# Ledger of designs, part 8: peptides against a protein of PDB entry 2AUS

Target 1, 323 residues: chain A of PDB entry 2AUS
Amino acid sequence: ADIKREVIVKDDKAETNPKWGFPPDKRPIELHIQYGVINLDKPPGPTSHEVVAWIKRILNLEKAGHGGTLDPKVSGVLPVALERATRVVQALLPAGKEYVALMHLHGDVPEDKIRAVMKEFEGEIIQRPPLRSAVKRRLRTRKVYYIEILEIDGRDVLFRVGVEAGTYIRSLIHHIGLALGVGAHMAELRRTRSGPFKEDETLVTLHDLVDYYHFWKEDGIEEYIRKAIQPMEKAVEHLPKIWIKDSAVAAVAHGANLTVPGIVKLNAGIKKGDLVAIMTLKDELVALGKAMMSTQEMIERSKGIAVDVEKVFMPRDWYPKLW

## One batch from the design tools (peptide; made by RFdiffusion4, then SolubleMPNN)

Design b1_p8_6_s3 (from b1_p8_6, 5 letters changed)
Fold by OpenDDE base, seed 1:
Structure b1_p8_6_s3 (fold): chain B 323 residues (1-323), chain A 8 residues (1-8)
Amino acid sequence: as target 1 above (323 residues)
Amino acid sequence: MKLREHTF
């Protein structure tokens, strides 16, 4: 989400009908929930799956899914996609993560040495997935984007770390401890970011969700539950976007591939094979798909398949069939 | 030191 992507306009005359669709800010509360994502503050203790099951019970939902597993003992940012938005989590699984971790050292180490060694773990690291992970236990490279030491108190090191998806902070801390020569373990861990979801005003607890649902159902006050649920479009803010003509929306909503003539504007730097979000001119998520062309090819070509549509989100009836 | 003692 922090990557500023240039927007290239291909059709500067393309208008949108304000009567078609349901922009994220104009969804009735029931529809907002159907296309919602909660920025949950996951408590320590329960599994991510148990927490999703609780949200489904609290909000009386048929389905929900999470944007990347937090271990039972780990707290913090867990995006939970609701109902018709449930499959938007596929955009969040590959997204970068940030954590704050407390590392406990098993011996005394000079602060200057701690700082020097931890800086060497920025960049590419080799990890083996833990036994409990559903991931194949092969050695793999992962990126550590940054390490920020927040506090050092004797053997306790508090640090912020930005990482590639599926980096294991417990394994990172173990390797830091080995490099320091004393050993270390992860004492505490909180996730502070999952792609576009952060510790901000949108972060809510399970308790908040109980209260906000009660205020809506018993008192008729929808404001709190509306604010507690983000539009599904939030879950794709970190993806490159392609905005399409109103005349192309219904076809894509029916599962047709996006063709080049349907493109109004697009982000720079799209490569063939990238996951892209197909948007309306009102910033509604139509679908996720695989780019079949680069940004440059989508500009220069007059025809062809621009995006192979993998997952439709928009209902088929929000926009008229104009074919 | 605990994560709960810090405002993030």
Scores: peptide ipSAE 0.015, ipTM 0.604, DockQ to the pose 0.035
Fold by OpenDDE base, seed 3:
Structure b1_p8_6_s3 (fold): chain B 323 residues (1-323), chain A 8 residues (1-8)
Amino acid sequence: as target 1 above (323 residues)
Amino acid sequence: MKLREHTF
């Protein structure tokens, strides 16, 4: 999520009409909720599905979805996409995750050996999915981006870990325990990041959502509920982006593939097959799709399908049909 | 150890 991508401008004369669309910062409160994502502090105990069902009841919503399952006992960052934004969670599934974990060792190990062995688990690791996973139990490689030991107290090791999507921290701790020669298990786990969502000022509890919805509905104060809900565009910050002409927006909003002439600017380093976000010049999310060209091909070519549009988010009426 | 005391 922290990867800064260069922006290449293809059409420096492209203008946008300020009367078209609804930029993330200018949405009326009802529309902001319809295109919202909550950075939820999931409590330990409930399932991710139970928490989504509670948010739907609290906020009087028809639809919501979460950006990647946390086990019942696991707390912390659970992005919950609302209503028309519900399917933006597909952008968060492949995103990196960070956790703080408490590992309990089954024997005494010198601190220097703990530090040395845990450092060797940075990089590529081989994992077997747990029995309870709907995923076929094939061995798979996953990347550990970093391990930071926060505290060592005898047999208890508190550490921060950044990982590739679908890395099992329980399995990592088991393998660390085997490498230490004493064995280990996961005592506690909290997710501190899910792509662009972090433990920051945007992190809210279920209690906060109850109070903030009450302040809006009973007292007419929308400020708190507005701040508690992020625009759906937050959920795609980590993706490579393609910004399109106003004349291309309505076609893409109708489910047409993005063609090369519609591109105004794009991120560097897009590869064929990448998940990309199609944006307006006002940073509104139009659609998610699969890149059919590299960044270089999108610059050099005058025609062709640049993006195969998989999921439209923008309503069909926010921009006029200019075809 | 409570995880909240080390994530501020």
Scores: peptide ipSAE 0.009, ipTM 0.607, DockQ to the pose 0.036
Fold by OpenDDE base, seed 5:
Structure b1_p8_6_s3 (fold): chain B 323 residues (1-323), chain A 8 residues (1-8)
Amino acid sequence: as target 1 above (323 residues)
Amino acid sequence: MKLREHTF
């Protein structure tokens, strides 16, 4: 999510009509909820699916989905996409994750050896998915982005770890324990980040959601529930973006593929096959799609399909048909 | 050491 992507402008004269669309900051509360994502502090105990079912009951919702499973005993950042935004979770599933973990060692190890060995687990690691994973149990490479030791207390090691999606921290700790020669297990785990969602002022509990929904429905105070729900556009901040002309928005909202003439600006470094977010000039999410061209091809070409549109989010009526 | 003492 922290990858700074350069923005290449293709049309510097492209303007947007302020009367069209609903920018993320200007949605009526009901529409904000329909296109919302909660940065939930998942409690330890329930499954991620049970928590999603509770949110649906608390907020009186028909649909919701989570941005990546947390085990029952694991707490922390669980993005929950609401209603019309439910499918934005496909952008969050492949996103990097951060955890704080408590590792318990099964023997005494000098601190210097703990620090040295844990640093060797930065970079590429080989993992086997656990028995309960829906993923085929093939050995696979995963990237550990960073390991930060926070505290060492005898046999207890508290550390922060940034990882590629589908890295198993329990398996990482098991391998660290083997490398230390004493063995280890995961005592505690919290997820502190899921792509653009982190532990910040947007993190809310299930209790907060009960209270904030009550303040809205019984007292007419929408401020709290509005702040507790992020716009769906938050869930795509980590993706490469393509911004389109107002004249192209309605076509894409109807499920048409994005063609090169519709592009106003785009991120650098898009490759063919990348998941990209198609945005309006007001930073509204129109659709997710697969890049059919690189950034360079989208700049150099005057025509062709730039993005194969896989999932539309924007309603068809927010922008006029200009064809 | 408890994770909860370091994350609230």
Scores: peptide ipSAE 0.016, ipTM 0.624, DockQ to the pose 0.038
Fold by OpenDDE base, seed 2:
Structure b1_p8_6_s3 (fold): chain B 323 residues (1-323), chain A 8 residues (1-8)
Amino acid sequence: as target 1 above (323 residues)
Amino acid sequence: MKLREHTF
């Protein structure tokens, strides 16, 4: 999510009609909820699915989905996409994750040795998924981006860890314990980040959602529930983006593939096969799709399919048909 | 040591 991407402008004269669409910050409250994502502080105890079911009951929703499973005992950042935004979770599944973990060692180890060995686990690690995971039990490589030791108290090691999606912290701690020669287990775990979602002012509890929904429904105060729900565009902040002409929006919203003439601006570094967000000039999410061209090919070519559209989010009527 | 004693 911290990847700064350059924006390359193809058409510096492209304008957008202010009467068309619903920009993220200008949605009526009902529409904001329909296209919303909650940065939930998941409590320890319930499953991620139970928590999603509770959010649906609290907010009177038909559909919701989470941006990546947390184990029952694990707390912290769980993005929950609402209603028409539910499928935006596909953008969050591949996103990097950060955790704070408490590791308990099964023997005494000098602090200098703990620090040295944990630093060796930065980079590529080989993992076998746990028996209880929905993922096929094949050996796979995963990246550990960083390990920061926060505190060491005898056999207890508190650390921050940034990891590639689908890295099992429990398995990492097990391997660290083996490398230390004494063994170890995960005592506690909190997720502090999931792509663009982190511990910040947008983090809300299930209790906050109950209260904020009550203030809206009983008192007519929408401010709290509006702040508690992020626009779905937040869930694609970390993706490479392609911004399109107003004349291309309705076609893409009908499920047409994006062609090169529709592109106004795009991020640098898009490769063939990348997941990309198709945006309006008002930063509204139209669709997610697979890049069929690199950034360079999208600049140099005058025609062809730039993006294979996999999932439309925008309604078909927000922009007029201009074809 | 408990994770809850640290405000992250």
Scores: peptide ipSAE 0.017, ipTM 0.615, DockQ to the pose 0.036

Design b1_p8_6_s4 (from b1_p8_6, 6 letters changed)
Fold by OpenDDE base, seed 3:
Order: sequence, then C-alpha cells, then structure tokens
Structure b1_p8_6_s4 (fold): chain B 323 residues (1-323), chain A 8 residues (1-8)
Amino acid sequence: as target 1 above (323 residues)
Amino acid sequence: MKLFEHTF
C-alpha cells in the first residue's frame, strides 16, 4: 500500500466539468454511506461475517462485505465495504497485511538466537494452507516483507510482521518455533493493517457506529458518521490508477472496456494482467479492471483496449453519454 | 502481556 507511483500525463489539456459526478469529499451523507468503507476495529470473539451482519443492522443496510477474513479470536483492522461499494473488497484481498503477534515458545531460548532466527524468516517462505481452509492444500510461497521484534519477555515474543496476502501467521510462528528447536504457538494476533487501512484516526468500533448513527438519526448531527465512513476510493489507494476523460466515463460506467484514447493520465509501472482502478479527473472510482497493456504501451499506442473492465462502481447517470 | 497494551 505504501508504493508511491509516478503519474504520467498523456493529455495535459483535459478538463472536467465540476457539475458532473460526486467527488468523494462532496457526497451527501446518504450517498457517502452507499459508497463507503468502514475501517472496523473487529473485536475478538465474533466471526468476520457476524460483524458485517451487525454493521448492516446498525446502519440499516441491504449489503456489505469485508476486505479479508479475520479468524474469530483475531482482532483489529477489518475493512467493511457498504452497499454499492461492497465489491470494492476485491481490491483489498491481494493487498499486503500487517499483524502484531504474541508468540509463546515451548522452551528457553537466548534472546540473540530468537532475534537471529526470526530475521531469517524475512523474504520468501513456503507454507501449507490449514486443514480448515477452502483452499487446496498445495505448498505455496509467500513473502514476509519485514519482522520487527517489539518485546521479548522470557518465552513470550511480541512482534510486528508485514506479509503478502494469505500468509498464515500461525504457520509462520510454528516454523519459527521449529527453527529455534523448542517449538512455538500463536498466543494472540491482531491485524494492524489491510492495504491502505491502518490503526489510525479512521479506525472505529461497533459501539462508535451505534452512537454515530444515533447522533445522525435522532440529533441531526452527521459529522461523526461521515468521519467514521471512508469513501470507497480509499480501498483502491494501493492500486495503480488510470484517469479518464469525462467523455469516456459514462461508457465505462455502462461496462465498456477502456480504450487508449480515453486515458488522460496513468501510473507508471502498470504491467499487462495487473488489477487497475479507473478514475475520473475528480478522483472518483469508475471501475476496476485488468490491464491489457503496460503503461508504456498505453502511452505509445493511439488505439486498442487498455483495460478489460471487470467491475463497475459508478452509476450510469453521474456523467452524460457523450457518444 | 495483553496485545492491547502495546498497540495504543
């Protein structure tokens, strides 16, 4: 999520009509909720599906979905996309995750050896999915981006870990325990990041959502519920972006593929096959799709399909049909 | 140790 991407401008004369669309910062409260994502602090105990069902009841919603399952006992960052934004969670599934974990060692190990061995688990690791996973039990490689030891108290090791999506921290701790020669298990786990969502001022509890919805409905105070819900565009911050002409927006909103002439600006480093966000010049999410060209091909070519549009988010009426 | 005391 922290990857800064250069923006290459292809059409420096492209203007946008301020009367078209609904920029993320200018949405009426009801529309903000319909295109919202909650940075939920999931409590330990309930399943990720139970907390989504509670949010739907609290906020009187028909649809919601989460950006990647947390086990019942695991707390922390669970992005929950609302209503028309529900399918934006597909952008969060492949995103990196951070956790704080408490590892309990089954024997005494010198602190220098703990630090040395845990550092060797940075990089590529081989994991087998747990028996309870719907995923076929094939060995798979996963990247550990970093391990930061926060505290060592005898046999208890508190550490921060950044990982590729679908890395099993329980399996990592088991392998660390084997490498230490004493064995280990995961005592506690909290997710501190899920792509662009972190433990920051946007993190809210289920209790906060009850109170903030009450302040809006009974007292007419929308400020709290507005701050508690992030725009759906937050859920795609980590993706490479392509910004399009106002004249291309309605076609893409109808499910047409993005063609090269519709591009105004784009991120550097897009590869064929990448998941990309198609944006308006007002930073509104139009659609997600698969890049059919590299950034270089999108610059050099005058025609062709740049993005195969997989999922539209923008309503068909926010921009006029200019074809 | 509670994990909650180290994440605030």
Scores: peptide ipSAE 0.009, ipTM 0.540, DockQ to the pose 0.037
Fold by OpenDDE base, seed 4:
Parts: C-alpha cells; structure tokens; sequence
Structure b1_p8_6_s4 (fold): chain B 323 residues (1-323), chain A 8 residues (1-8)
C-alpha cells in the first residue's frame, strides 16, 4: 500500500467540469454513506460477519461487506464498505496487512536470540492455510515485509508485523517458537492496518457509529457520521490508477471498457493483468478493472482496450454522455 | 502484558 507510483500525464490540456460528478469531499451525507467505507475497530469476540450485520442495523443499510476477515478473537482495523461501495472490498482483500501481536514463549530465551531469530522470519515464508480457511490447504509462500519488536518482557514478545495478504500470524508465531526451541503461541492479535486503512483518526468503534448515527438522525448533526465514514476512494488508494477524460466517464460508468484515447494520466508500473482503479480528474472512483496493457503500451498506443472493466461503482448519470 | 496497554 505504501508503493509511491509516479503519475504520467498523457493529456496536459484535459480539463474537468466542476458541475459534473460528486468528488469524495463534496458528497451530500446520504450519498457519502452510499459510497462509504468505515475503518472499523472490530472488537474481540464477534465474527467479522456479525459486526457487518450490526453496522447494517445501526446505519439502516441494505448491504455492506468487509475488506478481509478478522478471526473472532482478533481486534482492530476492519474496513467495512457500505451500500454501493460494498464491492470495493475486492481491492482490499489482496492488500498488505499489519498486525501487532503478543507472542508468549513456552520457555526462557535470551533477548538477543529472540531478536536474531525473529529477524530471520522477514522475507519469504512457507505456510499452510489453517483448517478453518476456505483456501485449499496447500503449502504457499507468503512475504513478511517487516518485523518490529516493540517490547520483550520475559516470555512475552510484543511485535509489529507487516505481511502479504493471507499470512497467518498464528502460524508465524508457532514457527518462531519452534525456531527458538521452546515453542510459542499467539496470546493476542490486533490488526493495525489493512491496505490504506490504519489506526488513525478515521478508526471508529461500533459505539461511535451508534452515537454518530443518533446525532445525525435526531439532532441533525451530520459532522460525526460524515467523518466516521471514509469515501470509497480510500479503499483504492493502494491500487494503480488511471485518470480519464470527462467524455469517457459515462461510457465506463455504463460498463464500457476503457480505451486508450480516454486516458488523461496514469500511474507508472501498471502491468497487463493488474487490478487498476479508473478515476475521474476529480479523484472519483468510476470502476475497477483489469489492465489489458502496460503503462508503456497505454502511453505509446493511440487506440485499443486499456482496461477491461470488471466492476462499475459510479452511477451512470453523474457525468453526461459525450459519445 | 496486554496489547491494549501498549498499542495506543
């Protein structure tokens, strides 16, 4: 998610009409909710599905979805996409995750040895999915991006870990414990990051959502519920982006594939097959799609399908048909 | 040690 991507401009003269669309910062509160994502602090105890069901009840919503399951006992960052944004979670499922974990060692180990061995678990690790996962139980490689030991108190090791999606921290801790020779288990786990969603000022509890919804509905105060809900565009911050002409927006919003002439600017480093976000010049999410060209091909070619549009988010009427 | 005492 922290990969800075250069922006390559193809059309430096492309303008956008300020009267068209609804930029993320200019949505009426009802529309903001319809295209919203909550950075939920999931409590320990409930399943991610139970929490999504509660959010739907609290906010009187027809649909919602989460950006990647947290186990019942795991707390912290659970992105919950609302209503028309619900399917944006597909962008978050493959996104990197960060956790803070408490590992309990089953024996005494010198701190220097703990630090040395845990450092060896940075990089590529081999894991088998747990029995409760919907994933086929084959061995698979996963990347540990970093391990940061926060505290060592005897047999208790508090650490931050950045990982590839679908890395099992419980399994990591088990293997660390084996490598230390004493064994270990996961005492506590909190997810501190899910792609672009972090433990920041946007993190809200279920209690906050109850109160903020009440302040809006009973007192007419929309400020709190507005701040508690992030625009759906937040959920695609980590994706490579392609920004399109105003004249191309309505076609893409109707489910047409993005063609090369519609591109104004794009991120560097897009490969064929990448999931990309198609954006307006006002940073509104039009659609998600599969890149059919590299960044270089999208620059050099005058025609062709640049993106196979998989999921439209933008309504068909936010931009006029200019084709 | 509890995570909640060290994560904020």
Amino acid sequence: as target 1 above (323 residues)
Amino acid sequence: MKLFEHTF
Scores: peptide ipSAE 0.010, ipTM 0.550, DockQ to the pose 0.036
Fold by OpenDDE base, seed 5:
Structure b1_p8_6_s4 (fold): chain B 323 residues (1-323), chain A 8 residues (1-8)
Amino acid sequence: as target 1 above (323 residues)
Amino acid sequence: MKLFEHTF
């Protein structure tokens, strides 16, 4: 999510009509909820699916989905996409994750050796998915982005770890314990980040959601529930973006592929096959799609399909048909 | 050491 992407402007004269659309900061509360994502602090105990079912009951919602499973005993950052935003989780599933983990060693190891061996697990690691995973049990490479040891207390090692999606921290700790020669297990685990969602002022509990919904429905105070729900655009912050002309928005909202003439600006470094977010000039998410061109091809070409549109989010009526 | 004592 921290990848700074340059913005290349293709049309510096492109303007947007302020009367069209609903920018993320200007949605009525009901519409904000319909296009919302909760940064949930998942408690330990319940499954991610049970927690999603509770959120649906608390907020009186028909649909919701989570941005990546946490095990029952694991707490922390669980993005929950609401209603019309539910399918934005497809952007969050492949996003990097951060955890704080407590590793318990099964023998005494000098601190210098712990630090040295844990540093060797930064980079590419080979993992086998656990028996209870819906993923085929093939060996696969995963990237560990960083390991930061927070504290060492005898046999207990508290550490922060940034990882590629679908890295198993329990398996990482098992392999660290083998490399140390004493063995180890995961005592505790919290997820501190899921793509653009982290432990910040946007993190809310199930209790907060009960209270904030009550303040809105019984007292008419929408401020708390509005702050507790992030706009769905938060869930695509980590994706490469393509910003389009107002004249192209309604076509894409109807499921038309994005063509090169519709592009106003785009991120650098888009490759063919990348998942991209199609945005309005007011930073509204129109759709997710697959890049059919690189950034360079989208700049150099005057025509062709730039993005194969896979999932529309924007309603068809927010922008006028200009065709 | 408990992880939850460091995260609240």
Scores: peptide ipSAE 0.009, ipTM 0.539, DockQ to the pose 0.038
Fold by OpenDDE base, seed 2:
Structure b1_p8_6_s4 (fold): chain B 323 residues (1-323), chain A 8 residues (1-8)
Amino acid sequence: as target 1 above (323 residues)
Amino acid sequence: MKLFEHTF
């Protein structure tokens, strides 16, 4: 999510009509909820699916989905996409994760040796998924981006870890314990980040959602529930973006593939096969799709399919048909 | 040590 991407402008004269669409900051409250994502502080105890079911009951929703499973005992950042935004979770599944973990060692180890061995686990690691995972039990490489030791108290090691999506912290701790020669287990785990969602002023509890929904429905105060729900565009902040002409928006919203003439500006470094967000000039999410061209090919070519559109989010009527 | 005793 911290990847700064340059923006390359192809059409510096492209304008947008202020009467078309619903920019993320200007949605009526009902529409904001329909296109919303909650940065939930998941409590320890319930499954991620039970928590999603509770959010649906609290907010009177038909659909919701989470941006990546937390185990029952694991707390912290769980992005929950609402209603028409539910499928935006596909953008969050591959996103990097951060955790704070408490590791308990099964024997005494000098602190200098703990620090040295844990540093060796930065980079590429080989993992086997746990028996209880929905993922096929094939050996896979995963990247550990960083390990930061926060505290060492005898056999207890508190650390922050940034990881590639689908890295199992329990398995990492098990392998660290083996490398230390004493063994170890995961005592506690909290997820502090899931892509663009982190522990910040947007983090809300299930209790906050109950209260904020009550203030809206009973007192007519929408401010709290509006603040507790992020626009779905937050869930694609970490993706490479392609911004399109107003004349291309309705076609893409109908499920047409994006062609090169529709592009106004785009991020640098897009490769063939990348997941990309198709945006309006008002930063509204139109669709997610697979890049069929690199950034360079999208600049140099005058025609062709730039993006294979996989999932439309924008309604078909927010922009006029200009074809 | 408990993770919840540290305000992150």
Scores: peptide ipSAE 0.010, ipTM 0.545, DockQ to the pose 0.036

Design b1_p8_7_s1 (from b1_p8_7, 5 letters changed)
Fold by OpenDDE base, seed 5:
Structure b1_p8_7_s1 (fold): chain B 323 residues (1-323), chain A 8 residues (1-8)
Amino acid sequence: as target 1 above (323 residues)
Amino acid sequence: MVLRDYSF
């Protein structure tokens, strides 16, 4: 989400009709919920699936999905995509994650040695997925983006860690403990970030959701529940984007692949095979798809399939058919 | 000290 992607404009004269679509900030509350993502503060104790089931019950929803499993004992940032937005979680699953972890050492280690060894775990690490993971138990490389030691109190080490998706912090702590020569275990873990979702004013509890839904349904006050739910477009902020002409929106919303003539502007650095978000000129998410061209090819070519559309989100009627 | 904005 914090990757500043350059925006390359192909058509500087392209305008959008203000009467078409529903921009993320202009959705009626019912439509906002249908295309929403909750930045949930998951409590320790329940599974991520139990919490999703509770949200569905609280908000009277048919469908919801989470942006990456937290273990039962792990608290913090759990993005929960609602109803029509449920499948936007496919964008969040591969997104980077941040945690605050408490590591307990099984012996005394000088603080200077703790700091030195933990810094060596920044970058590429080799991990084996835990037995409880549905992932094939093959050794795999994962990137640790950063390790920030917050506090050292004797054998307790509090640290912030930014990691590639599917990095196991429990396994990281085990390897740090081995490298220190004393062993270690994970005492506590909180997820503080999942892609564009972080600990901010958008973070809400299950209790907040109960109260905010009550205020809306019984008192007619929508402001709280509106604030508690982010637009689905938040869940794709970290992806490279392609913005399309109004005349291309309805075709893509019907499941047609995006062709090069439909592109108004796009992010730099798209590679063939990348997951991309197809956006309107009003920053509405139309679809997710696989880039079939690089950014450079999409600029230089006058024709061809730019994006293989994998998942449509936008309703077919928000924009007129102009073909 | 350039805080490397580790872009999530």
Scores: peptide ipSAE 0.055, ipTM 0.559, DockQ to the pose 0.018; fails the geometry check
Fold by OpenDDE base, seed 1:
Formats: C-alpha cells, structure tokens, sequence
Structure b1_p8_7_s1 (fold): chain B 323 residues (1-323), chain A 8 residues (1-8)
C-alpha cells in the first residue's frame, strides 16, 4: 500500500462523463454499504467468522467476508468486505501484515543479546504452518520486512513486526526463543495493519457499528455509518491499477477481458501474472484481473488482451454499452 | 545499504 507507483498516461485526451457511474464519494448510503469495507477492530475472544456473522446481523446484510483470519485471541485490524464488495477480500489476502506482539522469554537474556538476535530474523525465514491452519503444512519461506523492539521489561519483549502474508508470528517467536537459548512464547498479539487498512480514524469496533446503525435507522443520521464504512476501492489501494475509457467500462463490467485500446493510464511496474485493479477515470473499481502483459507491453502494443478479468464488482448498468 | 522496500 505504501508503494508509490508511477502513473503512465497513454491517452491524455480521454475524458469521463460525470453522469456515469458512482464515484466512492458520491454513493448514496445504501449503495455505499453494498460496496463497502469495514476496518474492524476485532475484539479478542471470537473467531473472525463469528465477528463477520455479527456484522451481518448488526447491519442487516446478506453477505460479508474478511480480508484474512485472525485467531480468536488476536485483536485488531480485520477488514470486512460487505455485500457486493465481499470478494474484494481476495486482494487483501496476499497483502502484507503488521502486528504488535508481546513475547515472553522462558529465561533471563541480556537486552543486547535480545536486540541482536531479533535483528537476525529480519529478512527470509523458514516456517511450517500450524496444524490448525487451512494452509498445506509444507515448509515455506516468508519475508519479515522489519522488527521494531518497542519495549523490553525483563523477560517480556514488546515488538512491532511487518511480515509477508501468511507469516505466523507465534512460530517466529518460538524460533526467536530457540535462538536466544531460553525458549519463548507469544503472550499477546494485535494486528495493526492489513495492506491499506491500519489503526487510524477509520478503525471501528462492533459497538461503534451497533450505535452508528441505530443512529441511521432510528434517528435518520447517516454520517456515522457512512464514515464507519470505507469504499471497496480502499481494499485495492495496494494493487497496481489500470484506468480505462468510459467506452470500455460496460464491457469489462459484463466480464469481457480488458484490451489494450481501452487503457487510458496505468501504473508502472506491472508484470505478466500480477493481480491488477481495473478502475474508471473516476477511481471506481470495475474489476480485478490477471495482467496478461507488462506495463511496457501495454504501452507499446496497439491491440491484444491486457487483463484477463477474474472478478467483476461494478454493476453492468452504471456505464452505457458503447459497443 | 540494501534499500529494503518495506512498502506494503
């Protein structure tokens, strides 16, 4: 999400009709909810699935899904995609994660040794998924982006850790404890980031959602529930984007692959096989798809399939059929 | 100094 991607303009004369579509800032409240993602502060105790079921009850929703499981005892950032946005969570599953963890050491270790050993765990680590995970129990490499020690109090080590998706912090702490020679376990864990979702003004509790839904339904006050729900476009901020002509939007919304002539602008550094977000010129998410060309190929070529469209989000009627 | 791209 922090990757500053250059935007390459392919068609500088392309305009968009302001009467077509529903930009994220212009959605009526019902439509905003239908295309929404909640940055939920998951409480400790319930499963991520139980929390999603509660959100569905609170907000009277048919569908919802979460952007990556938190264990029952783990609190913090759980993106919950709503209704028509439910499948946008597929963009969040591969996204990096940040945690604050409390590690308890099983023996006394000098602070300098703790700091030195924990620094060695920045980079590539070998992990085996725990038995309880839906992931195949094969040894796999994962990247630890950073470890920041926040506090050391005797045997308790509070640290921030940025990791590749599907890194197990419990396993990391176990290996740190082995490297220290005393052993360790994870006492507490909070997720502070999931891709573009972090601990900010958009973070809301289940209690907030109850109150905000009540204010809307009983008092007619939409402001709070509107602020509590992010547009689905937030869930793809970390992806490379391709912006398309108004004339291409309806075809892609019908499930047609994006062809090169439909591209107005695109991010640099797209590779063949990358997950990309197809956007309107009003920053509306049309679809997710697999890049069939690099950025360079999409610039240089006059024709061909640029993106294999895997998942459409935009309704078929927001833009006119111009074919 | 490897500029580790820490970008999420």
Amino acid sequence: as target 1 above (323 residues)
Amino acid sequence: MVLRDYSF
Scores: peptide ipSAE 0.031, ipTM 0.582, DockQ to the pose 0.015; fails the geometry check
Fold by OpenDDE base, seed 3:
Structure b1_p8_7_s1 (fold): chain B 323 residues (1-323), chain A 8 residues (1-8)
Amino acid sequence: as target 1 above (323 residues)
Amino acid sequence: MVLRDYSF
């Protein structure tokens, strides 16, 4: 999410009709909810599925999905995509995660040794997925982006850790404990980040959602519930983007693959096989898809399939059919 | 506690 991507302009003359679509900031409240993502502060105790079910009940929704399960005992950042946005959670799967963890050591270790050993876990680590994972129990490499020790109190080590998606903090702590020679376990864990979703002013509780929905329905005050829900476009901020012509939007919204002539601008560094967000010139999410070309190929080629469209979000009627 | 990033 923190990687600034250069924007390469392919068509500097491309304009957008301001009457077409619904930019994220201009959606009526009902439409905003239909295309929303909540940055939920998940409480410790419930499962992520229970929390999603509660949100559906609170907000009277048919569909919702979360951007990455937190264990029952884990609190913090749980993106919950709503209604028409439900499938945007797939964009959060490859997103980096940050946690604050409390590690309890099973023996006394000098602080200098703790610091030295934990620093060696920055970078590539080999993990075995836990028994309960739906993932094949093969050894896999994962990246630890950073480890920041916040506090050391005897055998208790509080630390912040940034990790590649699907890094198991419990397994990391176990390996740190082995490397320290005393063993360790995860005492507490909070997720502080999931891609673009952080512990910021957008973080809301289940109680906040109850109150804010009540203020909207009973008092007619939509401000709070509007602020509590992020546009679905927030969930794709970390992805490489391709911005398309107004004339291409309806075709993509109908599930057509994006062809090279439809591209107005794109991020640098797209590789074949990358998950990309197809955007309008008004930064509306049209679809997610798989890049079939690199950025360079999309610039150099005059024709061909640029993106294999996997999931459409935009309704078919927001832009006129121009084909 | 299996931190399942459940990719659903």
Scores: peptide ipSAE 0.007, ipTM 0.487, DockQ to the pose 0.027; fails the geometry check
Fold by OpenDDE base, seed 2:
Order: sequence, then structure tokens, then C-alpha cells
Structure b1_p8_7_s1 (fold): chain B 323 residues (1-323), chain A 8 residues (1-8)
Amino acid sequence: as target 1 above (323 residues)
Amino acid sequence: MVLRDYSF
């Protein structure tokens, strides 16, 4: 989400019809909810699945999904994609995560040694998933992007950590404790970031959602529930993007692969095999797909399949068939 | 200088 990607323009004359589609900022409230993602503050206690089930009950929804499991005892940022947006969580699963963790040491260690050893855990670490994980227990590398010690009080170490998706903070703390020679355990954990979703003004509780839904249904006040739900396009901000012609939108919305002539602009640095977001010129998410070409190939070629479309989000009727 | 690859 912090990656600034250059935008390369292929067609500087491409225009978009303002009458077609529903830009993220202009969706009627019902449509906004159908294409929504909640930045939920998950409470400690319930599972991520129980919390998703509660959101479905509170908001009277048929479908919802979460952007990566938090353990029952873990609080904080849980993106919950709603209804027609439910499958956008596939974009959030591979996204980086940030946590604030409280580590308790099982013995006394000088502060200078704590700081030195924790600094060595920045970079690549070898992890084995815990037994309770749905992930196969194979050894794998994971990147620790940064460790920031916030406070040291005797045996208690409060720290911020940025990690690659599927890094287990409990396992990291266990290995830090072994390296310190005294052992350690995770006392507390909060997730402060999941890709583009952070602890900001968009973070809402389950209680907020109850109140905001009531204000809409009983009082006719849409403002609160509208602010509590982000457009699904927020969940793809961290992905490389390809913006397409109005004439290509309906074909992609029908599940056709994106061909090179449909491209208006694109991000730099797309590689073959990357997950990409296909966008309209109004920044509406049409589909997610796999890049079949690099950015350079998409610029140089006049024809061919640019993106293998894996998941369509946009309805087939928002843009006319222009073929 | 740890290259913080902030691939967020």
C-alpha cells in the first residue's frame, strides 16, 4: 500500500462517458454496501469467522469474507469484504501486515542484548506454521520488514513489527526468546495494518456497525453507515493497476480476458504472473486477474492477452457492449 | 541501512 507505482499512459486521448458505471464516490447506499469492505476493529475473544457471521447478521447480508485470519485473542485491523465484494479478500491475503506485540521474557536479559538480538530478526526468517493453522506445516521463509522496540520494562518488551503475509508473530517471539537464551512468549498482540487498511478514521467496531445500521434503517440517516464501509476499490490500492477503455469494460465484465488494445494506462513494474487490478477510467474495479505480459510487453505489443481474468466484480450492465 | 522494503 506504500508502494508508489509510476503510471504509464498508452492513450492520452482516451475519454470516459460520465453516464456509464458507478464510481466509488457516487454509489447509492445499497450499491455501496454490495461493493463494500469494512475496516473492522476485531475485539479479542471471538474468532475471525464468528465476527464475520455477526457482521452478516447486523447488516442483513447474505455473504461476507475476511482479509486474513486473526487468532481469537488477537485484536485490531480485520478487513471484511461484503456481498459482491466478498472475493476481493484474495487481494488482501498476500498483503503485508503490521502488529504491535507484547513479548514476555522468561528470564532477566540486559536491555542492550534485547535490542541487539531483536535487530538480527529483521530480514528473512525460517518458520514452521503452528499445528492449529490450516496451512500445511512445511518449513518456509518469511520476511520481517522491520522491528521497532517501543518500550522495555524489565521482562516485558513492547514492539511494532512489519511482516510478510503468513508470518506468525507467536513463532517469531518464541525464536527471539530462544536467541536471548531465556525463552519468551506472546502476552498480547494487536494487528495495526493489513495492506491498505490501517488504524485510521475508517476503523470501526461491531458496536459502531449496530448503531450506524440503526440510524440508516430507523432514522433514514445514511451518512454513518456510508462512512463505516469503504468501497471495494480500497482493497486493491496496493495492487498494480491497468486502466481500460470504456469499450473494453463490458467484455471484461462478461469474463473475457483483457487484450492489449483495451489498455489506456498501466502501472510500471508489472511482471508476468502478478496479480493485477483491472480498472475503469473512473477508478472502478472491473476484475482481478493474472498478468500474462510485463508492463514493457503491454506497451510494445499491439495485440495479445495482457491479463487472464480470474475474478469479475463489476456487473455486466454498468457499461454498454460496444462490439 | 536496512532497506525497509515496505511492500505494504
Scores: peptide ipSAE 0.023, ipTM 0.558, DockQ to the pose 0.016; fails the geometry check

